Peptides against a protein of PDB entry 6O8C. Designs and how they scored, part 25

Target 1, 262 residues: chain A of PDB entry 6O8C
Amino acid sequence: VGLRYEKISLPKIHPRYDLDGDASMAKAVTGVVCYACRTASTLLLYQELMRKGVRWLVELVKDDYNETVHKKTEVVITLDFCIRNIEKTVKVYEKLMKVNLEAAELGEISDIHTKLLRLSSSQGTIESSLQDISSRLSPGGLLADTWAHQEGTHPRDRNVEKLQVLLNCITEIYYQFKKDKAERRLAYNEEQIHKFDKQKLYYHATKAMSHFSEECVRKYEAFKDKSEEWMRKMLHLRKQLLSLTNQCFDIEEEVSKYQDYT

## One batch from the design tools (peptide; aimed at target 1 R16 N189 K195 F196)

Design b2_p15_8_s2 (made by RFdiffusion4, then SolubleMPNN; from b2_p15_8, 9 letters changed)
Fold by OpenDDE base, seed 2:
Structure b2_p15_8_s2 (fold): chain B 262 residues (1-262), chain A 15 residues (1-15)
Amino acid sequence: as target 1 above (262 residues)
Amino acid sequence: SWMEELEKKNEDVID
């Protein structure tokens, strides 16, 4: 879930020279760009926090993987030991059968041996799954976190600082327009300056909004979308690991039933 | 554009 922000747009700008209207417009523009600056900062912070979360989750899943591998290895050793013991027992009983002794017991042991071999075969599937998971988590794998460093906005981009510079320029013009409004009427030269400042205001505001939209919002949205997709996949992977672990426990439990024969 | 219109108006005043 990403941050929600209000979509902002610049107010209507009237080309007509109007000291009262221009002051009001400049105030509104200042407010909008100020919001953009704050929003950009918030979006950046969110992304940085998410990057930390991504790194944390990667380590967590790697730990889960290692635990699963460990459990799998333990079960394989136990199962192999049990199989070897049963095989020895089968050989002993086969020798005894030459004298028609205990044929029914040999049949039971042979059935157990067959079951154990089937369980051993299932270990191959678990191993294959673990290898797949390992490949996905490895550098360059499908679940690599390299995207987190590439997508979105970064402090090094200095987007907030760039917006702040533009905001400062806009604010300066706004304060001048407040003064102009207080004068009620400007001399010819001051009127011309006011008109030029209005153009500058528009230029700065447009530049700020474009920068905000293209370099902050768009990149943030891309990061958000990518992070959501990746997170979903990682959570699924974690569930898969847990499933594999449970399968190992199930096998171990089955093997324990036959320990009396080993 | 709005800016172009303002530029034209300003040019007209300066000329």
Scores: peptide ipSAE 0.022, ipTM 0.474, DockQ to the pose 0.098
OpenDDE base, seeds 1, 3, 4, 5: peptide ipSAE 0.000, 0.018, 0.018, 0.013; ipTM 0.295, 0.513, 0.474, 0.473; seed 1 fails the geometry check

Design b2_p15_8_s3 (made by RFdiffusion4, then SolubleMPNN; from b2_p15_8, 8 letters changed)
Fold by OpenDDE base, seed 2:
Structure b2_p15_8_s3 (fold): chain B 262 residues (1-262), chain A 15 residues (1-15)
Amino acid sequence: as target 1 above (262 residues)
Amino acid sequence: SWMEKLEKENEDIID
């Protein structure tokens, strides 16, 4: 789940020259853009932390994979050993049967042999599943984490710094508008400067909000969505690995039942 | 537009 943030928008800006209104408007704009800066920083931090988490999870799943492979290998060796021993026993009994020895025991052993061979056949399915998982985790695979480095915002984008520059410009105008308000009335030249600064404030504010929305929020949302999807798949894969491990244990347990015959 | 109005009012400064 991604971070929640408040949707922000610029206040209404009136074209009319009004020292009181303009000061109030500038204050509000400053607040909004300030919030945008902080939010952008928070969103960036979140993404960086998530990237670390992604890398961690990848390593964890790789460890799970290796453990499963190890267990599978162990079971294959054990099962193969058991099968070979049973096969030897069958051959011995077949020779003894020629001398009119008990045939009932041979039948039982042969049945066990057949069961073990069936268990051995199931190993092929486990192997294929492991290969599939390996391919998915490999570079360029379906569960590769390359997206985490591509999607979203990055410190190198310098989005927060860019927004901060705009905020500084806006704040400067705001403070001037506070002074203008205190004068109650401006001379003609100062009035014209005030009007011009109001236009500048608008430009800076709109630029800031556009940058925030397009370069911060939008990219963050894309990252969030991608991360959620990837995370679900990774968790499912871990469950699959666990299932495969359990299957190996089950086979091992079944083989142990026939140990007396080997 | 709001921008156009401001541009007209400040034409003497912007130029």
Scores: peptide ipSAE 0.021, ipTM 0.488, DockQ to the pose 0.090
OpenDDE base, seeds 1, 3, 4, 5: peptide ipSAE 0.010, 0.009, 0.021, 0.000; ipTM 0.426, 0.458, 0.458, 0.273

Design b2_p15_8_s4 (made by RFdiffusion4, then SolubleMPNN; from b2_p15_8, 7 letters changed)
Fold by OpenDDE base, seed 3:
Structure b2_p15_8_s4 (fold): chain B 262 residues (1-262), chain A 15 residues (1-15)
Amino acid sequence: as target 1 above (262 residues)
Amino acid sequence: EELEELERLNEDVID
């Protein structure tokens, strides 16, 4: 799970003035920072896509919840109706017994009534479970998706743009170092400029790598970890909803066995 | 063009 990327590091920068070595070093630095820019962009895209996925999944689970609630309500209505009918039947048979009429089925009907009442009692557990799920999905609940907006990197952070600016500066110095290399020997003033540019290159490169590591990679990893945890919890919740739905069907099936007596 | 060159440079660094 998550994007795989290579760990990158800056090449060794030698303090020695060497036109060939400096050009080669600058080339390598440019490549590394370029990779950082691309990777940062990819990591950002991944997170944005994941955020969309998270929102979608939340809505899907809410729909599943609503369907389960609907099914539960249907079963409760059916069960209550069946109970009322059985109670009426019991009263009729009791009345018949008082007038010395045979009521051979009274015992069976009373047993059915008792079973239905037990089923009705089990509805309370289902209701409690649904309420728990609802609370977890509610704003501020344990499964709220607020983390997806808070964690990780965002387009508004402009991390890619910031890295790109640094890359541009580094690239300019690299091209200058290529020219310097071609000259084979620089005048004193140009040599001093080259040395200053080398310092600038180091500054930009270290700044880029620090920014990449701290503001891109670290935050991405935090987002990834949070997303994995959240996804596990959501999967578990969906399983719970399915279980509750199945319990409703089981109750409905049991009630259907007694409908002939109503 | 510039981006292509940078990508090439990146490959040289990684490989």
Scores: peptide ipSAE 0.028, ipTM 0.690, DockQ to the pose 0.027
OpenDDE base, seeds 1, 2, 4, 5: peptide ipSAE 0.000, 0.018, 0.019, 0.017; ipTM 0.283, 0.586, 0.629, 0.583; seeds 2, 5 fail the geometry check

## One batch from the design tools (peptide; aimed at target 1 P15 R16 Q192 Q199)

Design b2_p16_1 (made by RFdiffusion4)
Pose (drawn by RFdiffusion4):
Parts: structure tokens; C-alpha cells; sequence
Structure b2_p16_1 (pose): chain A 256 residues (1-92, 99-262), chain P 16 residues (1-16)
């Protein structure tokens, strides 16, 4: 979804010299830039947080991986150990009652369990190569896409907002005077140009730098999330497959 | 274009 904010544009700046109009105009412009500035700050937060989160979630899946491989090895030293019981040089030269019967069916399941465990390791390694630092789930998009604190985009907007704010404050004073001396009138007319220049620059910067990069980051995250849930589903299927093996071995462990 | 026209109109008003 991303941040739901309203898109607010600069009002039309009428060209006449009008102390009341210019004051009202400057106030409206300052407001729009504040909203743009404040919104630009939140967009940066959402990115910075997203990143802190993706970094953390990746490490958590690594814990779910290590937890699974810890039990896959824990169970193999039971399969290979209980196979050493019913399938060693102890169990099974002509013979008719030497145990080749109904226990041989368990030895068959245990062989298929030890072999099926083989491809578990093959799939388990494949997900480790995706969780690895250079793998195809590495959060490389996270440090490339979107804006960063080092970009100083908020403060850059803030510098422009200060210019605009100082002018508005002056325009209030001018409105209060109802009439401006000669030089002051001219200076006021120039500051009106400056105000419009600063505002359009701040607005276009917010659009083409903050929002454009933010949306690019937003789409890269949606794409990366699909890959993530897809891997998590697979790792989970490998974890359950182990508990199954543990379950089907913990039955045959108790013999007579 | 609109930005330039607005700046031209503001400049004409200033010169006037």
C-alpha cells in the first residue's frame, strides 16, 4: 500500500501587485511546501524502516533455516543409528527363520526415508544459496533503490521552505502597512518572484526525487516480498518433512 | 511553459 498522503499542488500565483492577495498567496504556498516537506520526511522513514525490517526478516529466516538443519542432522544420527540395528551385520548362508519377514518391511521404509532425506539436503542447500549474502534474495535493491538519509532530501526541502517562510512573514508585514514605499514595493515584487521560484523548485524536487524514488523502492519491495514468501513456504515444507521423519522414526525406534 | 509565462508576467508587472 505505502503511505497514503494527498497530492497537493501549488496554487495559482496571480501576477498583479496586490498586498492582500500576495499575503494570502504566500501563506497558501508555505502551507503546501510544509505538507510536501513533512510528507517527504515520512516517505524516508517508511524506507528506512522497511530496510531495517527486511534486514531483520532475512536474519530470522536464517534462524528458521539453522533450526531446521539442526534437526535434520539430529534425526539422521537416529536413522543411520537405527538402521545400524535392524540392518547391520547383526540382523541378516541359508536361512528361513533369520529375520527376513515383517520387520523387513520397516527396513524398507527406513531405506526410503534415508534416501528421501538425500534430496532434502539438496533443496535445503538451494535455499541457503538464496539466503546467502550474494544470493538471489540478497537485499541489494534495498540499498540501491529509494532515497537515503545521506541524500539529505528533507533538509534540502527545508532550506527552500525557510526562504518561502521568511518571505511570507514579510508579506504579512507588507499587508499590514496597506501601502509600500517606492523601493519597498519593488523589493516586494522581486520577493514574489523569488517565492514562486523557490516553491516550484521545492515542489518539483519533492516529485522527481522523493516520490519517484520512493515508488521505485515500493515496487522493488513488492517484487522481493513474493520471492521471500515463496522461499519461506519451501523452507517450511522442508521443516515439516523433518518432523515427519522424526515422527515415523520415533515409532520404529521402540522395538522388541 | 506555464512557469516561464508566470515569471514573464511577474517581470512585466515589476518593470511596469
Amino acid sequence: VGLRYEKISLPKIHPRYDLDGDASMAKAVTGVVCYACRTASTLLLYQELMRKGVRWLVELVKDDYNETVHKKTEVVITLDFCIRNIEKTVKVVNLEAAELGEISDIHTKLLRLSSSQGTIESSLQDISSRLSPGGLLADTWAHQEGTHPRDRNVEKLQVLLNCITEIYYQFKKDKAERRLAYNEEQIHKFDKQKLYYHATKAMSHFSEECVRKYEAFKDKSEEWMRKMLHLRKQLLSLTNQCFDIEEEVSKYQDYT
Amino acid sequence: SEYEETMEELKEEYES

Design b2_p16_1_s1 (made by RFdiffusion4, then SolubleMPNN; from b2_p16_1, 10 letters changed)
Fold by OpenDDE base, seed 4:
Structure b2_p16_1_s1 (fold): chain B 262 residues (1-262), chain A 16 residues (1-16)
Amino acid sequence: as target 1 above (262 residues)
Amino acid sequence: SEEEKVLKEMEEERKK
């Protein structure tokens, strides 16, 4: 998932002084850098929206975690209560065995007790899994969202503004070259100015393209890749939580079978 | 690059 953008490059620059060619070149450069500005803005916006989404997802998963913990706690309470009741029953039957009670009844209750204890042991595994999930979601954990703040481009970088400044300079030169073209011939001094402006244009254009490539596109791609990886892990975590919840329900259902003996 | 060549040529012209 990510924004698609077209690969852009600067037009070929001819060293020869040519008013028509220079105007055309300047126009093309203006277009390219303009596209870079717009693209940079779009990429920035996308990243900001994704950061909001990341924060939202973290909160959602934390809520899922809390719900799972709550369910687990409920099951533990129910299970412990059932175990305690069965243990009391076992004690009563043990006392009654002295009074000619059939050993078969005690055996059945003891088997139930054993099954409940096995279920209780599984709760330990669930608890361990929940602790692991908690650690992963905690600050500094493997699923921390600190990367979202670090990776990519940010408004504070002022990349769009920097590109816009360069675009303004380029546009100004373009308009001058358009005027120069209309003059068909320039005086010597104006010709020299034109040549110098062409150098400036090249400088601004290359700076813009470099900045766009290195500070906008590259960082965006890094952010995108990191985001995809993180999202995959978060989705997996959510599935894990769901699995744990289902395990709790399964245990609860099994415990309910023995509630008649309590 | 061709652009770099152009820049160099223009810089040389500027020095004249």
Scores: peptide ipSAE 0.018, ipTM 0.548, DockQ to the pose 0.519
OpenDDE base, seeds 1, 2, 3, 5: peptide ipSAE 0.000, 0.011, 0.016, 0.016; ipTM 0.408, 0.411, 0.577, 0.583; seed 1 fails the geometry check

Design b2_p16_1_s2 (made by RFdiffusion4, then SolubleMPNN; from b2_p16_1, 11 letters changed)
Fold by OpenDDE base, seed 4:
Structure b2_p16_1_s2 (fold): chain B 262 residues (1-262), chain A 16 residues (1-16)
Amino acid sequence: as target 1 above (262 residues)
Amino acid sequence: EEEEELLKKMEEERKK
């Protein structure tokens, strides 16, 4: 997912002095660089919006994490309470067995105790998983969003403005070339100026295209790729959190079966 | 640089 843009290239610039050809060429160059400016602006806007989205998603996932931690804590409390009650019951039955009580009930309670202890052990695994997730989301973690601020193009780079300046220069020359074309023939000095302006046009155009490709497009593509990778990882993490939450619910349900013994 | 200076001179002359 990303913005699609058309690949642009400069028209062929002929070295020969030709008022009609030069005007046409200048028009084409103006169009190309104009497109570059607009595209650069659009790419920048997209990245800024994506950065906002990334920040939003981070907060959302943090909320999911906190909810999962909360649920886990609730289950731990419930489970521990149940375990303590069962342990008390076991102790009572052990004392009663010394006074001729049948061992069958003690066996059942002991089995429940064993099951609860296993569930408690699973909570330890959940805790470890949550700690891992927390570490990944922490500053400097593998899922930190620092890349979003580093990668891509930023308003502070002033790429659009730089391109606009070049476009203005190119446009000015284009309009002059239109006038030159209308004159059909230029005096020697005007012809020389035209030739120099053509060189300037070429210089500005190549600079614009280089800047567009290297500072706008390339960085945008890097941002896009990084964003997609990071997004996949974040979505996977959310699924992991959901899985952990479901495990907590499952444990809670299992514990509820034994609450009658508490 | 020389070309730029020449161009500037020519542009100035054109404006006269």
Scores: peptide ipSAE 0.020, ipTM 0.613, DockQ to the pose 0.065
OpenDDE base, seeds 1, 2, 3, 5: peptide ipSAE 0.000, 0.019, 0.019, 0.019; ipTM 0.318, 0.614, 0.614, 0.606; seed 1 fails the geometry check

Design b2_p16_1_s3 (made by RFdiffusion4, then SolubleMPNN; from b2_p16_1, 9 letters changed)
Fold by OpenDDE base, seed 1:
Formats: structure tokens, sequence, C-alpha cells
Structure b2_p16_1_s3 (fold): chain B 262 residues (1-262), chain A 16 residues (1-16)
């Protein structure tokens, strides 16, 4: 789960003035920071896509919830209607028994009534479960998606752009070092400039790597972890909703068996 | 750190 990326590190920078070595080092640094830029961009894209997925899943689960609530309500109405009809039937049979009719039929109807009342009591448990799910899906609930907006990296952070600026500075120095190498020997002033640029290169490179590590990778990993946890909980919730729906269907089926007595 | 030492060495080299 998640994007795979390679751990990168800066090459060792030697303080010694060496036109060939400095050009090679600068090339390597450019490559590393370039990889960091691309990786940061990819990580950002992944997170943005995941945020869209999170929003989509929330809406899907809300729809599932509403359907379950609707089904539950339907079953409750049907069950209550059946109970009322059976109660009327019981009263009729009780009156008939006073006229010496066999008690066997009344016993059967009374048993059905008892079973229906038990089914009705189970609806209370379903209702409580639905309320719990509703609370979890609420804006302040345990399954709120606020983490998706808070965790990770965002386009507004401009991390990729910041890294790109540093990469541009590094690349410029690299190209200069390539030219310096071609000259084979520099005048005193040019040599001093080269040495200063080498320090600048180091500064930009270290800044880029620190930014990449702390502001891109670390935050991405935090986002990934939160996403995985939240996703598991949401999937579990969907299973719970499905279970509740099935319970409603089971009750409805049971009630249908007794409708012939009404 | 090693990096800080490298920076110092670079500075010293610049001062030569």
Amino acid sequence: as target 1 above (262 residues)
Amino acid sequence: SEDEEMLKLMQEELER
C-alpha cells in the first residue's frame, strides 16, 4: 500500500578545489535533487487522488446508511401492522373460546404473537446500531475525514515549486562547473568564484534534502498511515451496514410467513 | 557534524 520510492542521499562533498571532481559532484547532486523534485510531485499527486477517494467513499457509505435506514423503517412499519392484526385475531379467538371452540388454534396464534413481539424488540437493537453508525459518520465523529485535509502535503504548500527553485540554482552551478572543467585552469578571481559557488551548491542541496525529507516524505508517511487506518474503519462500517440490512431482510421474511394469519 | 567540518575546510581554502 502506498507509493514506493528510493531513499536518496547527497554525495560526499570534498572541500578540495578540483575542477573535474567538482563538476562530477555537482552533476550527482543535481541528479539527487532532481529525483527529490519528481518524487515530491508524485507523492503530492497520490495524496490528492486519495483525498478524492476519501470524499467519494464517505458519500458512498452515507448512501448505504440511508438505504439501510429506509429498509429498517419499512420493516418496522410492516411488523407493527402485522402485530396489530394478530392482536385483533387473538381477541376474536378469545371470544370464540367462550363458546366452546377448540383452544388449539388460539395457541398457535398466541405463539405467533409472541414471536412477532420478539422480532419487534430486535429492531431496537438495529436502531441503536444505526444511531452509532450515524454518530461515527457525523462531522465530529470518529470517521470524520478532517484528517485528509490536515495530514500530508498540499498544493498550497508549494513544496515542489520550492524544490524546483533550489534545483534550478544547483543546475546553474553545475553548468558553470562544467564550463570551468573545460577551461582546465581558472584565473585567481574565477577560482575564488568557483569556490564560493561550491559552498552555495552545498547550501542549496542540503536545504533541498531537508525540505524533501521533513516537509514531503515525513508528511506523506503520516498521511498514508492515517489513510490506511481510516479506510479499514470505513470498510468495516460498510460491512456493519450490510449486516444490519440483512437482519432487516430476515425479519421481513419471517413476518411474511405470518401474514397469512392476518 | 562532518558537513560542518567540510564547510569550515572550504572556508579555509577560500581564505588561502
Scores: peptide ipSAE 0.021, ipTM 0.517, DockQ to the pose 0.851
OpenDDE base, seeds 2, 3, 4, 5: peptide ipSAE 0.020, 0.018, 0.021, 0.018; ipTM 0.543, 0.617, 0.525, 0.612

Design b2_p16_1_s4 (made by RFdiffusion4, then SolubleMPNN; from b2_p16_1, 11 letters changed)
Fold by OpenDDE base, seed 4:
Structure b2_p16_1_s4 (fold): chain B 262 residues (1-262), chain A 16 residues (1-16)
Amino acid sequence: as target 1 above (262 residues)
Amino acid sequence: MEEEEMLKKMEEELKK
């Protein structure tokens, strides 16, 4: 998942003074840097939206966690109540065995008690799993979303604005080169200015492309990769929570079979 | 530095 963008490169530099060629080159450079600005803006927007999505997903998973904990607690209470009632019944039957009660009834109740205790032991595993999930979701945990704030590009970096400044400079030179082209021939001083502006244009272009590549694209790719990894882990966690919830329901259903003995 | 040399240098920097 991520935004696709086209690889951009600056046109080849022709070192020779050529009014027609320089105007064409300047136009191409302007186009490339303009694309970089737009792309940088789009990449930034995407990351900001993803950060919102990450925060949303964290809250969603926390809610799922709380629901699972609640369900687990409910089952524990029900199970404990059932166990206590069965234990009381066992004690009564043990006392009555002194009075010629059939050993078969005590055996059945004891078997139920054993089954309930086994179910109770599974609650410990669920609790351990929930604790693990809680630790992973906690600040500093493996599923913390701190990376979303650290990785990628941010509005505060002002990357788009920086590129726009460079684009403005380049565009100005481009328009001048269009005028120069229209003149067909420049006086010596104007020719020298043109040559210097050509150097300046490439300086700005190089700076823009470097900034775009290093501060926009590279950081975006890092953010994207980290996001994909984190999302996969979060989705897995959510599935784990669902599994735990289902286990609680299964236990509850089984316990309900023995409630008639309570 | 001559213009052609300057432009050549810039071209090389852009290739990096």
Scores: peptide ipSAE 0.020, ipTM 0.556, DockQ to the pose 0.086
OpenDDE base, seeds 1, 2, 3, 5: peptide ipSAE 0.018, 0.019, 0.015, 0.015; ipTM 0.525, 0.503, 0.546, 0.514; seed 1 fails the geometry check

Design b2_p16_2 (made by RFdiffusion4)
Pose (drawn by RFdiffusion4):
Structure b2_p16_2 (pose): chain A 256 residues (1-92, 99-262), chain P 16 residues (1-16)
Amino acid sequence: VGLRYEKISLPKIHPRYDLDGDASMAKAVTGVVCYACRTASTLLLYQELMRKGVRWLVELVKDDYNETVHKKTEVVITLDFCIRNIEKTVKVVNLEAAELGEISDIHTKLLRLSSSQGTIESSLQDISSRLSPGGLLADTWAHQEGTHPRDRNVEKLQVLLNCITEIYYQFKKDKAERRLAYNEEQIHKFDKQKLYYHATKAMSHFSEECVRKYEAFKDKSEEWMRKMLHLRKQLLSLTNQCFDIEEEVSKYQDYT
Amino acid sequence: ELEEHNEEWEEEMWEE
């Protein structure tokens, strides 16, 4: 979804010299830039938080991986150990009662369990190579896409907002005077141009730098999320497959 | 010079 904010544009700046109109215009412009500035700050937060979260979530899946491999090895030393019971040089030269019967069916399941465990390790390694630092789930898009604190985009907007704010405040004063001396009138008319210049620069900067890069980061995250849930489903299927093996071995562990 | 500039800028804005 991303941040739901309203897109607010600069009002039309009428060219006539009008102390009342210019004051009301400057106030409206300052307001739009504040919203743009404040919104630009939240966009940066959502990115910075997203990145802190993706970093953390990746490490958590590594814990879910290490937890699973810790049981896969924990169970193999039971399969290979209980196979050493019913399938060693102890269990099974002509013989008819030497145990080749109904227990041989369990030895068959345990052979298929030890072999099927083989491809578990093959799939388990494949996900480790995606969780690895250079793998195809590495959060490299996270440090490339979108804006950063080092970009200083908020403070850059803030510098322009200050220019615009100082002019608005002066335009209030001018409105209060109802008439401006000669030189002051001219300076006021120039500051009106400066105000428009600063505002359009701040607005276009917010659009083409903050929002554009933010949306690019937003789409990269949606793409990376699909890969992530796809891997988490697979790792989970490998975890359950182990508990199954533990369950089907903990039955045959108790013999007579 | 500043006055001429402000007048030229206002005229250009009215043309637009």

Design b2_p16_2_s1 (made by RFdiffusion4, then SolubleMPNN; from b2_p16_2, 6 letters changed)
Fold by OpenDDE base, seed 3:
Structure b2_p16_2_s1 (fold): chain B 262 residues (1-262), chain A 16 residues (1-16)
Amino acid sequence: as target 1 above (262 residues)
Amino acid sequence: SLEEENEEWEKKQLEE
């Protein structure tokens, strides 16, 4: 998914001196390079918007991470509290058993204690997962957004301005060729100027197309590909965070079943 | 060469 643009190419330039043909050719070249300028501008805008989106998403995911960490911490505190209370209860019952109290109750409480300890052990896995996520989001991590500032085209590159300068030169020649066409016949000196201008037009056009292809389109495509890959990974990470959050809720719910014994 | 002259001219235009 990205901006679609049409593949453009320069028209064939006939080497023969022809005022009508040269004017038509110049018009076509002007159109092509004009399209390149507009397209380059659009591609730049897209990338700038995507960079903003990337920054936004990073902040969103960081917030999600912090919430998950907070929830995990809450559950750990609750679980630890419950474990401590159950341990106290176990000690009391052990003392009471010396006075002929029912062994069945102690067994039940002991089983609960064992279950709680198992739940506590599962928190270690959640913590490890959170640490992994944190590492990936950290500067220099696998999901760092530094690529967004490095890849693609930037306003500082002045690509649109460079293309615009070339377009201006081409347009000027085109307008002159329109005038030349209207004259039907040029004097020798003017004819020579026309021929030189035709060469200049070709030079500017070729330079514009090369710049457009190599510095605008190619870099845009690279940026697009990296952005798509990065976005998929970030969305997956967000799903992982949600899963971890749900696991915390599940543990909390299970712990709540045993709070009556504390 | 004509190409070099054109390149220099374009560079000048970009700097203005």
Scores: peptide ipSAE 0.021, ipTM 0.584, DockQ to the pose 0.042
OpenDDE base, seeds 1, 2, 4, 5: peptide ipSAE 0.007, 0.021, 0.020, 0.020; ipTM 0.451, 0.568, 0.581, 0.576; seed 1 fails the geometry check

Design b2_p16_2_s2 (made by RFdiffusion4, then SolubleMPNN; from b2_p16_2, 5 letters changed)
Fold by OpenDDE base, seed 3:
Formats: structure tokens, C-alpha cells, sequence
Structure b2_p16_2_s2 (fold): chain B 262 residues (1-262), chain A 16 residues (1-16)
């Protein structure tokens, strides 16, 4: 998963002075560096889009969390209310037992009370899980999105622009080499200039490829790897929230069975 | 500015 790009390499540069060969080589180099520029731009765009996606997902998960907390709170209130009512009922029936009335009903109500207390205890586990999730989502937590701003390449790095400058220099030399080729033979001074330009071309090209590899591709791959890991963890967290929500609904349903006794 | 950075980048290239 991620953007696929072709591995590129510079053509072999022959040291021999050859106007035809040098023009062809320069054309090939121009093509390779041009591809690097375009690829760098695409990789940057991908990362920027991913950063937007990360921010979006964080907000979505926060909303899910808040909803789950709200549901949990609702269930706690309902459960506590039910427990209080059952306790009142138990007291009434205990008084009636002094007159040897309603013994069977008292036993049933007491059992319900015990069950409700067990349900109440389970809420503590849900609360602990929610607190854990909150801590992971908090600033500085394990699922913080700070990495998205630190890893990878950014527009402020000006990598595309830097590569474009090198491409411009290379392209200029290429066009000169086309002209040189058309002349078939150069005067001594022009020949020396051609040789120097060939060296410049080599240096520009190698600098471009090094910059592309080290500052664009490598950082992109690091960003990609971190984003994939983070995304998996976030999706898992969403599943956990859903599970907690369902547990709250299950408890609410169980409590509703006993509301007739309150 | 971008232009200044580009000029610096070009100058660096010329010094190499």
C-alpha cells in the first residue's frame, strides 16, 4: 500500500569527448531528473493528503469517544437509579416479612439487587478502558498525531524547487549540447567549454539524485511506514470503542428487565 | 523567500 514509483538511475557518463554521445547522454539525464522532480512532487502531495486524513481520523475517533462516554454515563445513571429503587423495595418487603408475608418475593428482589450490583461493578472496567483510550489520544499519548508533522517531507523543505533548479541547469546544458552536436565540430575554446559543461552536468545530476534519494524518497518511506502503523492502531481503537458501546447497551438491556420491580 | 533560497541553492552549486 502506498504510492509506487520506479527506481531510477543515471545513465553511464563516458569520459570521452563525443558530441553525439554527449547530447544523447544529456537528454537521458534530463529525463531522469525530470522524473525525479515529478515524483518528488507526487510524494509530497501524498504526504499532505495523508496528514489531512490523519487529522480527520483523530477528530472522528474523538467524536466516537465522546459518544461512548456519554452512553456510559447514561447507563450509570440508570443503573444507580434502579439500584436505589430496588433497595427501597427490599426494605419494604423486609418489614412485611415480620408479619410472615411475601417471603418468596423478597428472595427474588434480593437476587435482582445482587445482579444489579454485579452490573455496577462491571462499569468500573468500562471506565478504566475509556480512561486508557483517553490517555492514548491525549497530547503526548501513544496515538498522538505529532509524528505526522515531523516525519516525511513538507512544502517548507522546498525539495521540489531545489530539484527544479538543478533540472533547469541540466536542461540548459542539454540544449547547448544539442547545438554543439549540430555544429559537428567545435573550436578549441568551445570544446573546452563543452567538456566543462559535461562535468557540471554530472555534478548537477548526481546532486539531484542524491537529494531525491535522501531527502525525498527516504523520508517518504519513513512517513509511510509510520502512517500505516498509526492507522492500524487507530482503527483498532475504534473497534475497542465500539465494543465498549455495545457493552453499555447490553447492560442497559439487562437493567431494563428489572425496571418492572422498581 | 523562495527566490532567495533558489539563488542560494544555485550559488552553492556553482561553488562545487
Amino acid sequence: as target 1 above (262 residues)
Amino acid sequence: SLEEENKEWEEELLEE
Scores: peptide ipSAE 0.023, ipTM 0.617, DockQ to the pose 0.034
OpenDDE base, seeds 1, 2, 4, 5: peptide ipSAE 0.022, 0.023, 0.023, 0.022; ipTM 0.613, 0.617, 0.623, 0.611; seed 5 fails the geometry check

Design b2_p16_2_s3 (made by RFdiffusion4, then SolubleMPNN; from b2_p16_2, 7 letters changed)
Fold by OpenDDE base, seed 3:
Structure b2_p16_2_s3 (fold): chain B 262 residues (1-262), chain A 16 residues (1-16)
Amino acid sequence: as target 1 above (262 residues)
Amino acid sequence: ELEEQNKKWEEEELKK
């Protein structure tokens, strides 16, 4: 589940010169952009944590894969050994049948041999499945984690710092507007400066909000969507590995039933 | 003109 954040918007900026209104507006703008800075930082942190989680999960699944491959290999060796022993037994019984008519015993051993060969054929399917999983986990595979390094926002983008600079500029103007408000009336030159600063405030605020929306929120949402999709696929793959492991155990159990005949 | 001046100012502040 991704981080929830509130939708923010800039207050309405009135074009009319009003010291009280301008101070109040500047305060509100400062609050909104401050929230954007904090939110951007939180979104960045979330993504960095998710990237760590992705790397961890990849390693975990690779370990699971290796264990499954190892188990499969063990079962194949055991099965092949059992098949070879049964084949030797069949040859012995064929020779004995010529002397003592042990046809019933030979039939039983032959049936076991047939069953073992069927089990051996199923190993090919397991191998193919493991190869598919390996290909998906490869650097160029469908479950590669390259997206985690490409999508979203990164510390190197310096988005939080960029927003902070804009916030500092806005805050400075806000404090000046508080002083202007306290004066109740400004001289002509100071009034012109105030009007100019109001335009700057609007410019900085708009730039901050655009940057926040386009470079922070949008990219975060894209990262979130991709991460969720990738996680679902990885969890499914892990279940497939477990299924393959269980199949190996099932085969091993069946083989163990016939080891007494070897 | 104001936008260009503000942009330059912001770029300078980001370098600090």
Scores: peptide ipSAE 0.022, ipTM 0.593, DockQ to the pose 0.043
OpenDDE base, seeds 1, 2, 4, 5: peptide ipSAE 0.000, 0.020, 0.000, 0.019; ipTM 0.281, 0.597, 0.279, 0.558; seeds 2, 4, 5 fail the geometry check

